# Peptides against a protein of PDB entry 5OK6: the designs that were tried, part 154

Target 1, 215 residues: chain A of PDB entry 5OK6
Amino acid sequence: ELPGLDSQWRQIENGESGRERPLRAGESWFLVEKHWYKQWEAYVQGGDQDSSTFPGCINNATLFQDEINWRLKEGLVEGEDYVLLPAAAWHYLVSWYGLEHGQPPIERKVIELPNIQKVEVYPVELLLVRHNDLGKSHTVQFSHTDSIGLVLRTARERFLVEPQEDTRLWAKNSEGSLDRLYDTHITVLDAALETGQLIIMETRKKDGTWPSAQL

## One batch from the design tools (peptide; made by RFdiffusion4, then SolubleMPNN)

Design b2_p25_8_s3 (from b2_p25_8, 8 letters changed)
Fold by OpenDDE base, seed 2:
Structure b2_p25_8_s3 (fold): chain B 215 residues (1-215), chain A 25 residues (1-25)
Amino acid sequence: as target 1 above (215 residues)
Amino acid sequence: DPDLAAAARPVPPTERLPLDPEAMR
Protein backbone atom coordinates (compact mmCIF):
# COMPACT_ATOMS: atom_id res chain seq x y z
CA GLU B 1 0.00 0.00 0.00
CA LEU B 2 1.14 3.53 -0.79
CA PRO B 3 2.08 5.41 2.40
CA GLY B 4 1.39 9.09 3.04
CA LEU B 5 3.26 11.57 0.89
CA ASP B 6 5.27 13.07 3.76
CA SER B 7 6.22 9.58 4.89
CA GLN B 8 7.41 8.69 1.40
CA TRP B 9 9.54 11.82 1.24
CA ARG B 10 11.13 11.12 4.63
CA GLN B 11 11.87 7.48 3.79
CA ILE B 12 13.51 8.21 0.45
CA GLU B 13 15.21 11.57 1.14
CA ASN B 14 16.18 11.01 4.79
CA GLY B 15 19.88 11.76 5.18
CA GLU B 16 20.51 8.76 7.44
CA SER B 17 18.94 6.02 5.33
CA GLY B 18 17.85 7.73 2.12
CA ARG B 19 19.30 9.20 -1.05
CA GLU B 20 21.68 11.54 0.76
CA ARG B 21 23.17 9.01 3.18
CA PRO B 22 26.94 8.41 3.13
CA LEU B 23 28.30 5.79 0.77
CA ARG B 24 29.86 2.67 2.28
CA ALA B 25 32.07 0.31 0.30
CA GLY B 26 30.41 -2.93 -0.75
CA GLU B 27 26.84 -1.63 -0.44
CA SER B 28 24.32 -1.92 -3.25
CA TRP B 29 22.75 1.19 -4.73
CA PHE B 30 20.20 1.44 -7.53
CA LEU B 31 19.71 3.80 -10.45
CA VAL B 32 16.38 5.55 -10.99
CA GLU B 33 15.69 7.43 -14.20
CA LYS B 34 15.78 11.16 -13.45
CA HIS B 35 12.48 12.16 -15.05
CA TRP B 36 10.55 9.56 -13.07
CA TYR B 37 12.26 10.61 -9.85
CA LYS B 38 11.48 14.28 -10.47
CA GLN B 39 7.86 13.36 -11.13
CA TRP B 40 7.80 11.45 -7.86
CA GLU B 41 9.29 14.44 -6.02
CA ALA B 42 6.61 16.71 -7.48
CA TYR B 43 3.92 14.23 -6.50
CA VAL B 44 4.96 13.84 -2.87
CA GLN B 45 5.73 17.53 -2.45
CA GLY B 46 2.33 18.46 -3.87
CA GLY B 47 0.56 17.01 -0.85
CA ASP B 48 -2.32 15.48 -2.84
CA GLN B 49 -2.29 11.73 -3.44
CA ASP B 50 -5.04 12.11 -6.03
CA SER B 51 -2.99 14.58 -8.03
CA SER B 52 -2.39 14.21 -11.76
CA THR B 53 1.33 14.27 -10.88
CA PHE B 54 1.27 10.57 -9.90
CA PRO B 55 4.51 9.12 -11.30
CA GLY B 56 3.27 5.63 -12.17
CA CYS B 57 5.58 2.62 -12.34
CA ILE B 58 9.34 3.12 -12.30
CA ASN B 59 10.61 2.93 -15.86
CA ASN B 60 14.35 3.04 -16.51
CA ALA B 61 14.00 2.26 -20.24
CA THR B 62 15.84 5.40 -21.36
CA LEU B 63 18.92 4.39 -19.35
CA PHE B 64 19.37 1.14 -21.29
CA GLN B 65 21.07 0.82 -24.65
CA ASP B 66 19.50 -2.61 -25.21
CA GLU B 67 16.70 -4.75 -23.82
CA ILE B 68 18.54 -8.03 -24.40
CA ASN B 69 21.52 -7.69 -22.08
CA TRP B 70 20.15 -4.61 -20.30
CA ARG B 71 23.38 -2.69 -20.65
CA LEU B 72 23.43 0.96 -19.67
CA LYS B 73 23.97 3.71 -22.18
CA GLU B 74 27.42 5.20 -22.05
CA GLY B 75 28.01 8.63 -20.58
CA LEU B 76 25.08 8.74 -18.16
CA VAL B 77 25.51 11.39 -15.47
CA GLU B 78 24.26 11.29 -11.90
CA GLY B 79 21.76 14.02 -11.19
CA GLU B 80 21.11 14.57 -14.89
CA ASP B 81 20.14 11.15 -16.24
CA TYR B 82 19.58 9.21 -13.05
CA VAL B 83 19.40 9.34 -9.27
CA LEU B 84 21.20 6.89 -7.00
CA LEU B 85 19.27 5.34 -4.13
CA PRO B 86 20.42 2.95 -1.42
CA ALA B 87 18.88 -0.51 -1.55
CA ALA B 88 16.29 0.20 1.15
CA ALA B 89 14.99 3.32 -0.60
CA TRP B 90 14.90 1.57 -3.98
CA HIS B 91 12.91 -1.33 -2.58
CA TYR B 92 10.44 1.07 -0.98
CA LEU B 93 9.81 2.83 -4.29
CA VAL B 94 9.43 -0.47 -6.14
CA SER B 95 6.98 -1.72 -3.53
CA TRP B 96 4.94 1.49 -3.73
CA TYR B 97 4.90 2.15 -7.46
CA GLY B 98 6.19 -1.00 -9.13
CA LEU B 99 8.88 -1.47 -11.74
CA GLU B 100 8.11 -1.67 -15.47
CA HIS B 101 7.26 -5.25 -16.41
CA GLY B 102 10.26 -7.28 -17.53
CA GLN B 103 12.75 -4.54 -16.71
CA PRO B 104 15.56 -5.49 -14.32
CA PRO B 105 16.72 -3.24 -11.49
CA ILE B 106 19.96 -1.38 -12.13
CA GLU B 107 22.04 -2.46 -9.14
CA ARG B 108 25.56 -1.12 -8.62
CA LYS B 109 28.16 -1.40 -5.86
CA VAL B 110 29.97 1.23 -3.85
CA ILE B 111 33.71 0.95 -4.40
CA GLU B 112 36.56 2.26 -2.29
CA LEU B 113 39.08 4.46 -4.07
CA PRO B 114 42.09 6.01 -2.28
CA ASN B 115 40.32 9.26 -1.44
CA ILE B 116 36.64 8.62 -2.17
CA GLN B 117 33.80 6.14 -2.08
CA LYS B 118 31.61 6.07 -5.17
CA VAL B 119 28.94 3.97 -6.81
CA GLU B 120 30.58 2.16 -9.70
CA VAL B 121 27.97 2.66 -12.41
CA TYR B 122 30.25 1.31 -15.13
CA PRO B 123 32.16 -1.77 -13.97
CA VAL B 124 34.52 -3.43 -16.43
CA GLU B 125 33.17 -6.16 -18.69
CA LEU B 126 36.01 -8.46 -19.81
CA LEU B 127 36.02 -11.15 -22.48
CA LEU B 128 37.71 -14.22 -20.97
CA VAL B 129 39.10 -16.84 -23.37
CA ARG B 130 41.52 -19.75 -23.39
CA HIS B 131 44.72 -19.42 -25.41
CA ASN B 132 43.80 -22.42 -27.56
CA ASP B 133 40.16 -21.44 -28.21
CA LEU B 134 39.78 -17.70 -28.74
CA GLY B 135 36.33 -18.15 -30.28
CA LYS B 136 34.69 -19.25 -27.03
CA SER B 137 34.50 -16.34 -24.64
CA HIS B 138 32.97 -15.76 -21.25
CA THR B 139 31.89 -12.19 -20.66
CA VAL B 140 32.38 -11.35 -17.00
CA GLN B 141 31.89 -8.15 -15.06
CA PHE B 142 34.61 -6.91 -12.69
CA SER B 143 35.09 -3.85 -10.54
CA HIS B 144 37.98 -1.53 -11.32
CA THR B 145 39.04 -2.30 -7.75
CA ASP B 146 39.13 -6.07 -8.27
CA SER B 147 42.56 -7.69 -8.40
CA ILE B 148 44.06 -9.45 -11.40
CA GLY B 149 44.15 -12.45 -9.08
CA LEU B 150 40.36 -12.41 -8.96
CA VAL B 151 40.19 -12.20 -12.76
CA LEU B 152 42.48 -15.23 -12.96
CA ARG B 153 40.47 -17.20 -10.39
CA THR B 154 37.26 -16.32 -12.22
CA ALA B 155 38.71 -17.45 -15.55
CA ARG B 156 39.85 -20.73 -13.99
CA GLU B 157 36.38 -21.31 -12.58
CA ARG B 158 34.56 -20.51 -15.83
CA PHE B 159 36.81 -22.82 -17.83
CA LEU B 160 36.69 -25.57 -15.17
CA VAL B 161 40.47 -25.62 -14.71
CA GLU B 162 41.66 -28.23 -12.24
CA PRO B 163 43.55 -27.01 -9.15
CA GLN B 164 46.78 -28.70 -10.25
CA GLU B 165 46.82 -26.89 -13.59
CA ASP B 166 48.92 -23.74 -13.73
CA THR B 167 47.48 -20.71 -15.52
CA ARG B 168 48.34 -17.08 -16.25
CA LEU B 169 46.74 -14.12 -18.00
CA TRP B 170 47.43 -12.00 -21.04
CA ALA B 171 45.55 -8.89 -22.14
CA LYS B 172 45.13 -7.94 -25.78
CA ASN B 173 46.38 -4.37 -26.01
CA SER B 174 45.41 -1.51 -28.33
CA GLU B 175 48.09 -2.57 -30.80
CA GLY B 176 46.63 -6.07 -31.02
CA SER B 177 49.56 -7.66 -29.20
CA LEU B 178 49.56 -9.32 -25.78
CA ASP B 179 50.57 -7.81 -22.45
CA ARG B 180 51.33 -10.20 -19.61
CA LEU B 181 49.26 -9.61 -16.49
CA TYR B 182 52.09 -10.81 -14.29
CA ASP B 183 51.33 -9.10 -10.99
CA THR B 184 48.10 -10.62 -9.69
CA HIS B 185 47.96 -8.15 -6.78
CA ILE B 186 47.33 -5.04 -8.87
CA THR B 187 43.78 -3.96 -9.70
CA VAL B 188 41.86 -3.97 -12.96
CA LEU B 189 42.18 -0.17 -12.80
CA ASP B 190 45.97 -0.22 -12.36
CA ALA B 191 46.28 -2.75 -15.18
CA ALA B 192 44.25 -0.30 -17.32
CA LEU B 193 41.81 -3.00 -18.42
CA GLU B 194 38.70 -1.77 -20.22
CA THR B 195 35.24 -3.02 -21.16
CA GLY B 196 35.31 -5.31 -24.17
CA GLN B 197 38.98 -6.14 -23.73
CA LEU B 198 40.08 -9.69 -24.50
CA ILE B 199 41.78 -11.48 -21.61
CA ILE B 200 43.54 -14.71 -22.54
CA MET B 201 44.07 -17.45 -19.98
CA GLU B 202 47.15 -19.50 -20.81
CA THR B 203 47.40 -23.00 -19.33
CA ARG B 204 50.80 -24.55 -18.67
CA LYS B 205 51.51 -27.72 -20.65
CA LYS B 206 52.00 -31.11 -18.99
CA ASP B 207 55.68 -30.97 -19.92
CA GLY B 208 56.04 -27.82 -17.80
CA THR B 209 56.39 -25.45 -20.75
CA TRP B 210 54.16 -22.49 -21.56
CA PRO B 211 52.42 -22.29 -24.95
CA SER B 212 53.54 -18.65 -25.30
CA ALA B 213 57.19 -19.66 -24.84
CA GLN B 214 56.92 -21.73 -28.02
CA LEU B 215 56.18 -18.70 -30.17
CA ASP A 1 35.75 8.98 -15.05
CA PRO A 2 37.79 11.62 -13.22
CA ASP A 3 37.71 9.73 -9.92
CA LEU A 4 39.06 6.56 -11.52
CA ALA A 5 41.67 8.54 -13.41
CA ALA A 6 42.82 10.19 -10.20
CA ALA A 7 42.93 6.86 -8.37
CA ALA A 8 44.79 4.95 -11.07
CA ARG A 9 48.39 3.93 -10.47
CA PRO A 10 49.25 2.42 -13.84
CA VAL A 11 51.57 -0.57 -13.80
CA PRO A 12 53.26 -1.29 -17.12
CA PRO A 13 53.33 -4.90 -18.32
CA THR A 14 56.46 -6.87 -17.51
CA GLU A 15 56.21 -8.84 -20.73
CA ARG A 16 54.76 -8.05 -24.15
CA LEU A 17 54.30 -10.46 -27.02
CA PRO A 18 54.19 -8.56 -30.31
CA LEU A 19 51.96 -11.24 -31.82
CA ASP A 20 48.33 -11.62 -32.70
CA PRO A 21 46.47 -13.63 -30.06
CA GLU A 22 45.69 -16.21 -32.74
CA ALA A 23 49.34 -17.23 -32.65
CA MET A 24 48.76 -18.80 -29.23
CA ARG A 25 46.59 -21.58 -30.67
Scores: peptide ipSAE 0.389, ipTM 0.909, DockQ to the pose 0.767
Fold by OpenDDE base, seed 5:
Parts: sequence; C-alpha cells; structure tokens
Structure b2_p25_8_s3 (fold): chain B 215 residues (1-215), chain A 25 residues (1-25)
Amino acid sequence: as target 1 above (215 residues)
Amino acid sequence: DPDLAAAARPVPPTERLPLDPEAMR
C-alpha cells in the first residue's frame, strides 16, 4: 500500500535520509531513470492519489545498453538521465511502486576521492587472464579506488592459484605491449586501467624464472 | 569523468615489454 503523498515526498527527498543526504564512502546508492522520477515528483506533489500522473513501476530500461548483462549506457549524466537515491529511499520506492519485471536494480557504491565522495556509476571491468592461456578471460569489476594488490589477489583467487605460487600482473596497453603493474599499492585509477583492458597474471616458473624474463 | 580525472595521480609503469602477450605463452 502506498503511503500518503506528502509522506512519500518527505521520505525520498530530504537531506538526512533521502536524495539530498550526504554521501558516505562504502554506501550503496541506486540509479533511478530521470523521467520516471520526475513523474513521481509530479504525482506526489499533485496531492491526488488517483491522478493520471501515477508513475507506475520503476523502469530503468533506457539506462541499459543491453538486457543480457545489464550494463549501463555510456555517458549517462546525473540529473539528466538518472537520479541517485540512497538505499533506504530506493527500497521505499521499489516497495511502493515496484520495479519492472526482470530488471535488476542499478546499485553503485560511494567512493572516496581525495577531495570528494562520489557514487561510482562506472566501475572498471577488467579482463583477467593467465599468461599461458590468454583465451580464457574472467571479467571482474573493480572500483577505480581499488588497489592493484586487490586486482592481483582477485586474479589469484579466480584462477585458484596456490599460496606458494608467485604471481605478478601485466596490463596490455593501447600499443599492444605489456606494462608491468609493479606497485601493488597504487589504485586502478592511478594505474590508468580501463574497462575492457586485458590484465595478464604471470606465474613464476618452478625453476624460479619468470616467463617474461625469457623474452 | 572529470572527478576521476582530477583525482588521478598517474603512475607510469616501471617495466614495459614491447611484445604481444602471446609471446609469454
């Protein structure tokens, strides 16, 4: 059952728990398609629950580039294409109006940058491979704020690397050559890694030599 | 993303191999 229109407005658009609340690193926020949200605003501001302005279920279809992997279209802009809501507000709207059947929520995390907090709408998807089997990739999502160390650990886990095996990372650059991701303390952002980029995990040989050292 | 661009502190790689990854196979 829908709560009163004024109550809906207050719960969703407020500075403490709603759309206007401060961002906090690690929190989940959700994207809502702008047109739907504007229609909802009109509905609740109209004061008539039986109004023809009823927004119906949330439908973010226009934000997706595909309905298979549910990836977002590139170049979406906050305030133009979508609105960001904190988890509580999102869940209220979903509870009240529903979400389009089969459509996943668009959940994103707040990241902390040096000067600001930001909802990371476009995290980085990396293609992880082993140096000796480039044809078998694992796509894994990372934050720009994640460390190269996390990428390495993730690769090791995905490929079931034993703890005693020594591994290191290379990134295939735009020139087609390999850049060594030596410093594991820098971030994905600082390493300038991009979505779709191939990241090669090299495993040290049993003889103590690196495959790359023989090239 | 302008915010990410502003926050970035690019670190160049310490080592570059001018070879196709297939060479490591």
Scores: peptide ipSAE 0.401, ipTM 0.910, DockQ to the pose 0.785
Fold by OpenDDE base, seed 3:
Structure b2_p25_8_s3 (fold): chain B 215 residues (1-215), chain A 25 residues (1-25)
Amino acid sequence: as target 1 above (215 residues)
Amino acid sequence: DPDLAAAARPVPPTERLPLDPEAMR
């Protein structure tokens, strides 16, 4: 059952708990296709529950580039293509109107950057490979705020590297060269790593030499 | 992403190898 229109408006647009609430690092927010949201706004502002402005089920179809992996289209802009809602508000809307059948929610995390908190709509997908077997890749998603150390640990885990084995990372740059990621304390953002970028995990040889030292 | 760009810090020096990852095999 739909709550009263004024109640819906207050619940979703409330500046303290709704769309306008402050972002908090680590929280989940959800994308809502803008046209649907605007239709909802018009509906609840109209004051007539029987209005022809009823928005129907939430439909984010236009935000997806595919319905297999449910990847977002590139270049979507907040306030133009979608609206961000905190988890509570999202769940209310889904409860009231439903979500289009088969569509997953578009959940994203708030990240804390040096100067701003932001919902990270586009995290970084890295291609993790071993130096000696580029054919076996693991695509892993990272936040821009994740450390290179986390990338390294993740690579080690995915490739089942033994604790005693020493490893380091290289990033393939746009020129096709490899940039060694020396500082594991910097973030993915600081390292300027991008989606689709190849990250090579080099494993130290048993003799104590690095494979790359011979190149 | 303008916010990401604004938040980005200088990348620490890295060693650059003029090699393709395939050369590491």
Scores: peptide ipSAE 0.025, ipTM 0.596, DockQ to the pose 0.711
Fold by OpenDDE base, seed 1:
Structure b2_p25_8_s3 (fold): chain B 215 residues (1-215), chain A 25 residues (1-25)
Amino acid sequence: as target 1 above (215 residues)
Amino acid sequence: DPDLAAAARPVPPTERLPLDPEAMR
């Protein structure tokens, strides 16, 4: 059941718990298509529940580039293409108006940058492969704030690497050569890794030699 | 993203191999 229009406004726009509340690292926020949100604002501000301004179900279709992987279009801008809502506010709107059938929510995480907290709308998707089997990739999403160490651990897990096996990472650069991801303490951001980039996990041979050292 | 760009502290790789990844097969 839909609450009163004023109640809806307070729940969603309330500065303490609504759209404008402070960001907290690790929290989930959700994207809402801007036009829908503006229609909702007009509806609840109009004061007439029976008005023709009823927004209908949430439809983020215009934010997606495809309906297979539900990947976002590139270059979307907050405040122009979408608004960000905290999880509670999003769930309220979905419960009140529904979400377009078959359409997934667009959930994103708050990340901590040196000088700002931000919802990371475009995390990095890396293609993880083993050095000896480049044809079998695992696409894994990472935050820009994730460490190279996490990328390595994730690769080891995905490829079922035994604890005793020694591994290291290489990134295929724009020139087609390989850059060693030596420092596992730096972030994906600092390593300048990008979506679609091939990350090669090299496994040390049983004889103690590295495949790359044989080149 | 301007915020990411501003936050980035690029660390160059310590080792670069001018080889195709297939060379490690």
Scores: peptide ipSAE 0.395, ipTM 0.909, DockQ to the pose 0.774

Design b2_p25_8_s4 (from b2_p25_8, 9 letters changed)
Fold by OpenDDE base, seed 1:
Structure b2_p25_8_s4 (fold): chain B 215 residues (1-215), chain A 25 residues (1-25)
Amino acid sequence: as target 1 above (215 residues)
Amino acid sequence: DPALEAARRPVPPTERLPLDPEALR
């Protein structure tokens, strides 16, 4: 059921529960394509439910670079390409207007940065490999706020490393050398890790020596 | 993302291992 136009506006734009409400770390927000949202605004502000300005179903097609993995285009800008809505507001709009068939929602998390909360539209995708088998990789998504320790644990899990095996991480740098990630308490952001970056997990040998110590 | 860039901290000192870039492809 589609609510009255004024009710829709209040529900979606209300600063307490809508688009302008405070960001809270860990909450889900959703991207809406900017042109659709502007069309919706024009519709609900027009005061005529039968207006030709009816926005139709939500269609975020222009935000995606592919329809296989549903990856976002790079370089999208809030307020220009998309609008961010809290989960409740998004679900209302989807309920009222629908979402384009087969198109997934674009869900993102609020993260806590040193001085601000923000919706992390582009989390970091790391390419995880083992030191002894660089041909087998796992691409895993991490928040910039995730610790290097979490990256290490995730790598251990993906490669089925036994609990008694000791492991550590290396990052491939821009010069093609490896930087050892000594501090596992710093974040992905603090370590300046980037999407597409190769992360190598080194496993300690049974004799107690590290493979890298032989280089 | 300008907010992420502003929040970036210097990477702590790490051990660097020189590798042939082609070996990591």
Scores: peptide ipSAE 0.052, ipTM 0.639, DockQ to the pose 0.491; fails the geometry check
Fold by OpenDDE base, seed 3:
Structure b2_p25_8_s4 (fold): chain B 215 residues (1-215), chain A 25 residues (1-25)
Amino acid sequence: as target 1 above (215 residues)
Amino acid sequence: DPALEAARRPVPPTERLPLDPEALR
């Protein structure tokens, strides 16, 4: 059952889990399509539950570029295309109004940047490959705040690299050449890695030589 | 993303190989 309109408003806008709640690193936030949210605001502010302004179920269809992988459209802007809600607020709205059938929630994480917290709407998807088998890729999502070390560990895990095998990463740059990701402590952001970028895991040979050193 | 760009502290690669990844095969 829907709670009273005033209760809805207080819970979502002014509650401890409201839209204006400070961002906290690591927390989940959810995207809500802007028009739906505005309709909801109008509905609850109108004070009439029987109003024609009833928003219906949440429908984020316009935010998706596909209904297969449910990837977001590029270039979406907060406040214009969507509103961000804390997990609790999102779950309230879903419980009250429902979510469009078959449509997944758009969950994103708060990341901590040097000067701000931000909901990372567009994490980086990297194409991980082995140097000797470029045709077999693993697409893996990373935060901009993830370390190159995590990328390397993830690559090793995906390719079932044995602990005793030594590996390192190269990124294919915009010029088509390879940049060595030497410093594993820097972030994906600082390394300027981008979605769709090819990341090559090089494995050291049994003779102790690197494949790249032979070139 | 302007926030990401503002936060970025770019680190240049220590090594660049002017090679296509296929060369590592």
Scores: peptide ipSAE 0.384, ipTM 0.908, DockQ to the pose 0.759
Fold by OpenDDE base, seed 2:
Formats: structure tokens, C-alpha cells, sequence
Structure b2_p25_8_s4 (fold): chain B 215 residues (1-215), chain A 25 residues (1-25)
């Protein structure tokens, strides 16, 4: 059942708990396509529930580049292409108007940067491979705030590396050469890793030598 | 993203191999 128009406005746009509330690290926020949201605003501000301005179900189709993997289009801009809502507000809208059939919600996390909190709309997708089998990649999503240590642990897990095996990471750079990800305590952001970048996990040989040291 | 770029503290690589990843095979 749809609440009254004023109630809807207060629930979604309330500065303390709605769209305008401060970001908090680790919270989930959701993207809503801008045109739909503007239609909703017009509807609830119009004061007539019988108005032809009824927005219908939420449809974020224009934000997706495909309906198979449901990846976002590149270069989307907050306030132009979409609006960010906290989880509570998103769930209210979905309960009131519905979401387009088969379409997943676009959930993103608030990340903490040194001087700012932001919703990370575009996490980094890395291509993880083993040094001896570059043709078998695992695409894994990471936050810019994740450590290189987490990338290494994730690679080890995906490739079923035993605890006693020693491994290290290389990143293929823009020049096509390999940069050693030596410091595992720095973040994906500080390492300047980007979506689509190839990350090579090197495994130490049984003789104690590294494959890369033999080149 | 300007916010990410402003927050980044770039760390240069300590080691670079001037070879294609295929060389590690």
C-alpha cells in the first residue's frame, strides 16, 4: 500500500535518514535512475495521488550496459544519471512501486578515504592469473580501499594454493611490463590498480627459486 | 574519479620486469 504523498517525501528526502543523510563507512546505498526519481518527486510534490505523474515501477535499465552480467555503464554521474539512496529509503521505494521484473538492485558500499567518505559506484575488477597459466583468469571485484594483501589472499584461494606454498603478485602495467606488488599493506588505490588490469600470481618453486628470478 | 585521485598516495613499484607476462611461463 502506498503511503500518503507527504509521508513518502518525508521518508525518502528526510535529511537525517533519507537521501540527504551523511554517508557512513560500510553502509549500503542504492542507485536509482534519475528520470524515474524526478518523476517520483513530481508525483509526490503534486499532491494528487490520482495524477498522471505516477512514476510506475523503478526501472534502472538505462544504467546497465548489459542485462546478462548487469554491469553498470561507464562514466555515470551522480545527480545526472542516478540518485543515491540509503538502504532504508531504497527498500521503501521498492515496496511502494516495485522494481522492474528480473532487474537486480544496484547496491554499493560507502568507503572511507583519508578526508572523505563516498559511495564506491565503481569497484575495481581485477583479472587474476597464475604465472604459468595466463589463459585461465578469475575476474574478482575489489574496493579501492582493499589491501594488496587481500588481493593476494583472494588469488591464493581462487587457485587453491596450499598454505605452505609461497606466492607473490605482479601487475601488468600500461607499458606491458610487470610491476611487483611488493608491499601488501598498501591499498588497491595506492597501488593504482585499475579495472581490467592483469594481476599475475607467481608461485615459488620447490627448489626455493622464483620463476621471475630466472629470467 | 577526482575524489579517489585526491586521496591516492601513490607507491612506486620496487621491482619492474621489462618483459611481457608470457615470459613467466
Amino acid sequence: as target 1 above (215 residues)
Amino acid sequence: DPALEAARRPVPPTERLPLDPEALR
Scores: peptide ipSAE 0.388, ipTM 0.909, DockQ to the pose 0.744
Fold by OpenDDE base, seed 4:
Structure b2_p25_8_s4 (fold): chain B 215 residues (1-215), chain A 25 residues (1-25)
Amino acid sequence: as target 1 above (215 residues)
Amino acid sequence: DPALEAARRPVPPTERLPLDPEALR
């Protein structure tokens, strides 16, 4: 059952637990398409539950570039294309109005940057490959705040690398050459890794030599 | 993203190979 219009407004827009609440690192927030949200605002502010301004089911279709992987369109802007809601508020709206059939929620995480928390709407998608099989890639999403060490561990896991095998990473740069990701303590952000970038996992040979060192 | 760019502290790679990734095979 839908709660009263004033209750909906207070629940979703409440500054303590709603849309305007402070961001907390690691929390999940959700994107809502702007036009739907504005329609909802108009509906609940109108004071008539039977109004023609009823927003219907949440439909984020216009935010997606594809309905296969449900990737977001590039260049979406908060406040123009979408609104961010904390998990609780999102779940309330979904429970009240529903979500378009087959459409997944757009969940994103709050990340901690040196001077600010923000919802990371566009995590970095890296193409992970082995040095000896560039044709078999694993696309993996990372936060800008994730360490290169995590990227390496993730690559090892995806390629089922045994614990005793030594591995290291190379990034294909814009010039088409390879930059070694030596420092595993720096972040994806500080390494300037970008979506779609090829990351090559090099595995040390059984003889103790590196393939790259023999070039 | 301006916030990400402001937070970024670029670290140059320690090693660069001016080779195509195919050379690592």
Scores: peptide ipSAE 0.398, ipTM 0.911, DockQ to the pose 0.764

## One batch from the design tools (peptide; made by RFdiffusion4, then SolubleMPNN)

Design b2_p26_1_s1 (from b2_p26_1, 17 letters changed)
Fold by OpenDDE base, seed 2:
Structure b2_p26_1_s1 (fold): chain B 215 residues (1-215), chain A 26 residues (1-26)
Amino acid sequence: as target 1 above (215 residues)
Amino acid sequence: MDSLTREALRNGITISENKILEIAQK
């Protein structure tokens, strides 16, 4: 059942669970397509539940580049293309108006950057490969705040590397050369890794030598 | 990466760091 229009406005825009609440690291926020949200605002501010301004179900179709993988379009801008809502507010809107059939919610996490919290709308998608099979890649998403160590562990897991095997990472840079990721304690952000970047996992040989040393 | 390099890597043949770089550049 739809609450009163004033109640909807207060619940979504104001209060501890409203759109304007402070960001907190680790929280989930959701994207709502800007046009729909503006229509909703007009509806609830109009004060007439029977008005022609009824927004209908939430439809984020214009935010997606495809309806197969449901990836976001590149270059979306907060306040222009979408608004961010905290989880509670999002769930209220979905319960009241529904979400377009088959369309997934666009959930994103608040991350802690130096001196600022931000909703990470675009995590980093890395192409993970093994040094001995560059043609077979695994695309994996990472937060900018994830460590290189996590990237390495993830690569090991995806390629079913045995615990006793030693591995290390290389990143293909913009010049096409490989940069060794020596420090596993730095973040993806610190390492300046970018979406679509090739990350090569090298496995140490049984003889104790590294394949790259012979290349 | 040429077929020979790919095969060498598959067979555990150590390719020089330069060749890995070349493979990555391709």
Scores: peptide ipSAE 0.006, ipTM 0.386, DockQ to the pose 0.081; fails the geometry check
Fold by OpenDDE base, seed 4:
Structure b2_p26_1_s1 (fold): chain B 215 residues (1-215), chain A 26 residues (1-26)
Amino acid sequence: as target 1 above (215 residues)
Amino acid sequence: MDSLTREALRNGITISENKILEIAQK
């Protein structure tokens, strides 16, 4: 059911539960393609439910790089390419207008940075590999706020490393060399890790030596 | 806007313009 136009506007744009509500860490927000949203705004502000400005189904097609993995295009800008809505507002719009068939919602999380909450639109996708098999990668998504320790733990889990085995991480830099990720307490952001970057997990040998020469 | 905010935006950690302005005013 489609509510009255004024009601729609209030529900989506209100300061408490709408688009401009405060961000809270861990919450889900959703991207809506900007042109659709502007069309919706025009529609609900026009005051005529039968207006030709009816926006139709939400269509985020232009935000996607592909329709297979539904990755976002790079370089999208809030306010220009998309708007962010809290989950409640998003679900209202979907309920009222529908979402284009086959398109998944573009859900993103609020993360907490020092003294600020932000919606992380582009989390970091790292290619995790073992030192002895660089050709077998696991692509894993991490938040910029995730610690290197979490990356390491995730790598250990993906590669089924035994608890007693010692491991450490290397990052392949833009120059093609390997940088040790010594400090596991810093974040992905602090370590300046980027999407597509190769992260090598090195496992210590039983004899106590590191196979670093094999990297 | 603080440097951290700018960096975060560049790295795809974004907030609305209004929120950015609010933060900048604090």
Scores: peptide ipSAE 0.024, ipTM 0.468, DockQ to the pose 0.021
Fold by OpenDDE base, seed 5:
Structure b2_p26_1_s1 (fold): chain B 215 residues (1-215), chain A 26 residues (1-26)
Amino acid sequence: as target 1 above (215 residues)
Amino acid sequence: MDSLTREALRNGITISENKILEIAQK
């Protein structure tokens, strides 16, 4: 059964764990479709639990571009398309109203950028391939704050590269050319890598030469 | 450009062409 309307408001909006709380790196936040959230606000502010303004189950359908991979639509804007709630608040709403059947929660992490903490709504999904088999890709999600070194290590792991084998990365740019990622200490953001971008792992040959001409 | 990148720029993270080229050479 639903808690009192004032209690709901305090837990979600005016509580220490409410939507207005400061972001903290590593925290999980959840997206809620804006219209549903506004309906909920109207409901709890109305003061009548039997009101026709009852929001029903949380439904984030309009935020998804597909119901197969449950990817978000591109270009969603906070405050217009969705609101962000901390985990505690999200779980309260789900417990009170439910989540539309079959829909996964839209969970995102707070990341720390040089000058700001931000919920990373759109992590970078990269297509990892080997230089000698560009048709066989592994799609892997990375944070913008992840290092190129992590991308390389991840690629090595996915392709079962032996520890003694030397590898390096190339990124296919928008013009179709290849950019070598020399500095492995920079972030995905600094390297301007984007979702859907092809990242090529080149493996050094046993003779000590690089097969870069094959890229 | 993704939403996070745009936000980063607004918050003082400079991503210039020169920096990109410095990091990832063609």
Scores: peptide ipSAE 0.020, ipTM 0.421, DockQ to the pose 0.048
Fold by OpenDDE base, seed 3:
Structure b2_p26_1_s1 (fold): chain B 215 residues (1-215), chain A 26 residues (1-26)
Amino acid sequence: as target 1 above (215 residues)
Amino acid sequence: MDSLTREALRNGITISENKILEIAQK
């Protein structure tokens, strides 16, 4: 059942559980296409439930670059292309208006950066490869707050590295050279890793030497 | 540079690039 217009406005825009509530690390927030949201605002502010300003079901189609992988378009800007809603508010809107058939919700997590909480709309996609087979890659998504250690563990898992094997990571930089990711305790953000960047996992030889030592 | 990184820099977040060892490989 669709609540009254004033009730909808209060529920979605209130400072306690609505759009403007404080971000909390680890919570899920959802993207809503800006035009739809503005249409909804006009509808509930108009005071007529039977008006022609009814927004219809939520449709985020313009935010996606494709309907196969449901990847977001690059360069989307909060407040211009989309608004962010906490999970409770999102679920209310979906229950009231529905979501376009077959379209997944755009769920993102709040991350804690050194001085700010932020919804991470664009996690980092890294291209993981082994030093001995650069042609076989795995694209894996990481948070900017994930450690290099997690990237390494993930690479080991994807390439089925045995626990007794010793491994380390290299990042290919913009100049084409390799930077060794020595400190595994720093974050993806601290290491300045970017989407599309090649990350090479090097495996130590049985003789105890590293393949890169011969380069 | 991604949008989040740009925003982080605007908020005074320091990138620890100096903790990465660079080696030359062509």
Scores: peptide ipSAE 0.021, ipTM 0.443, DockQ to the pose 0.046

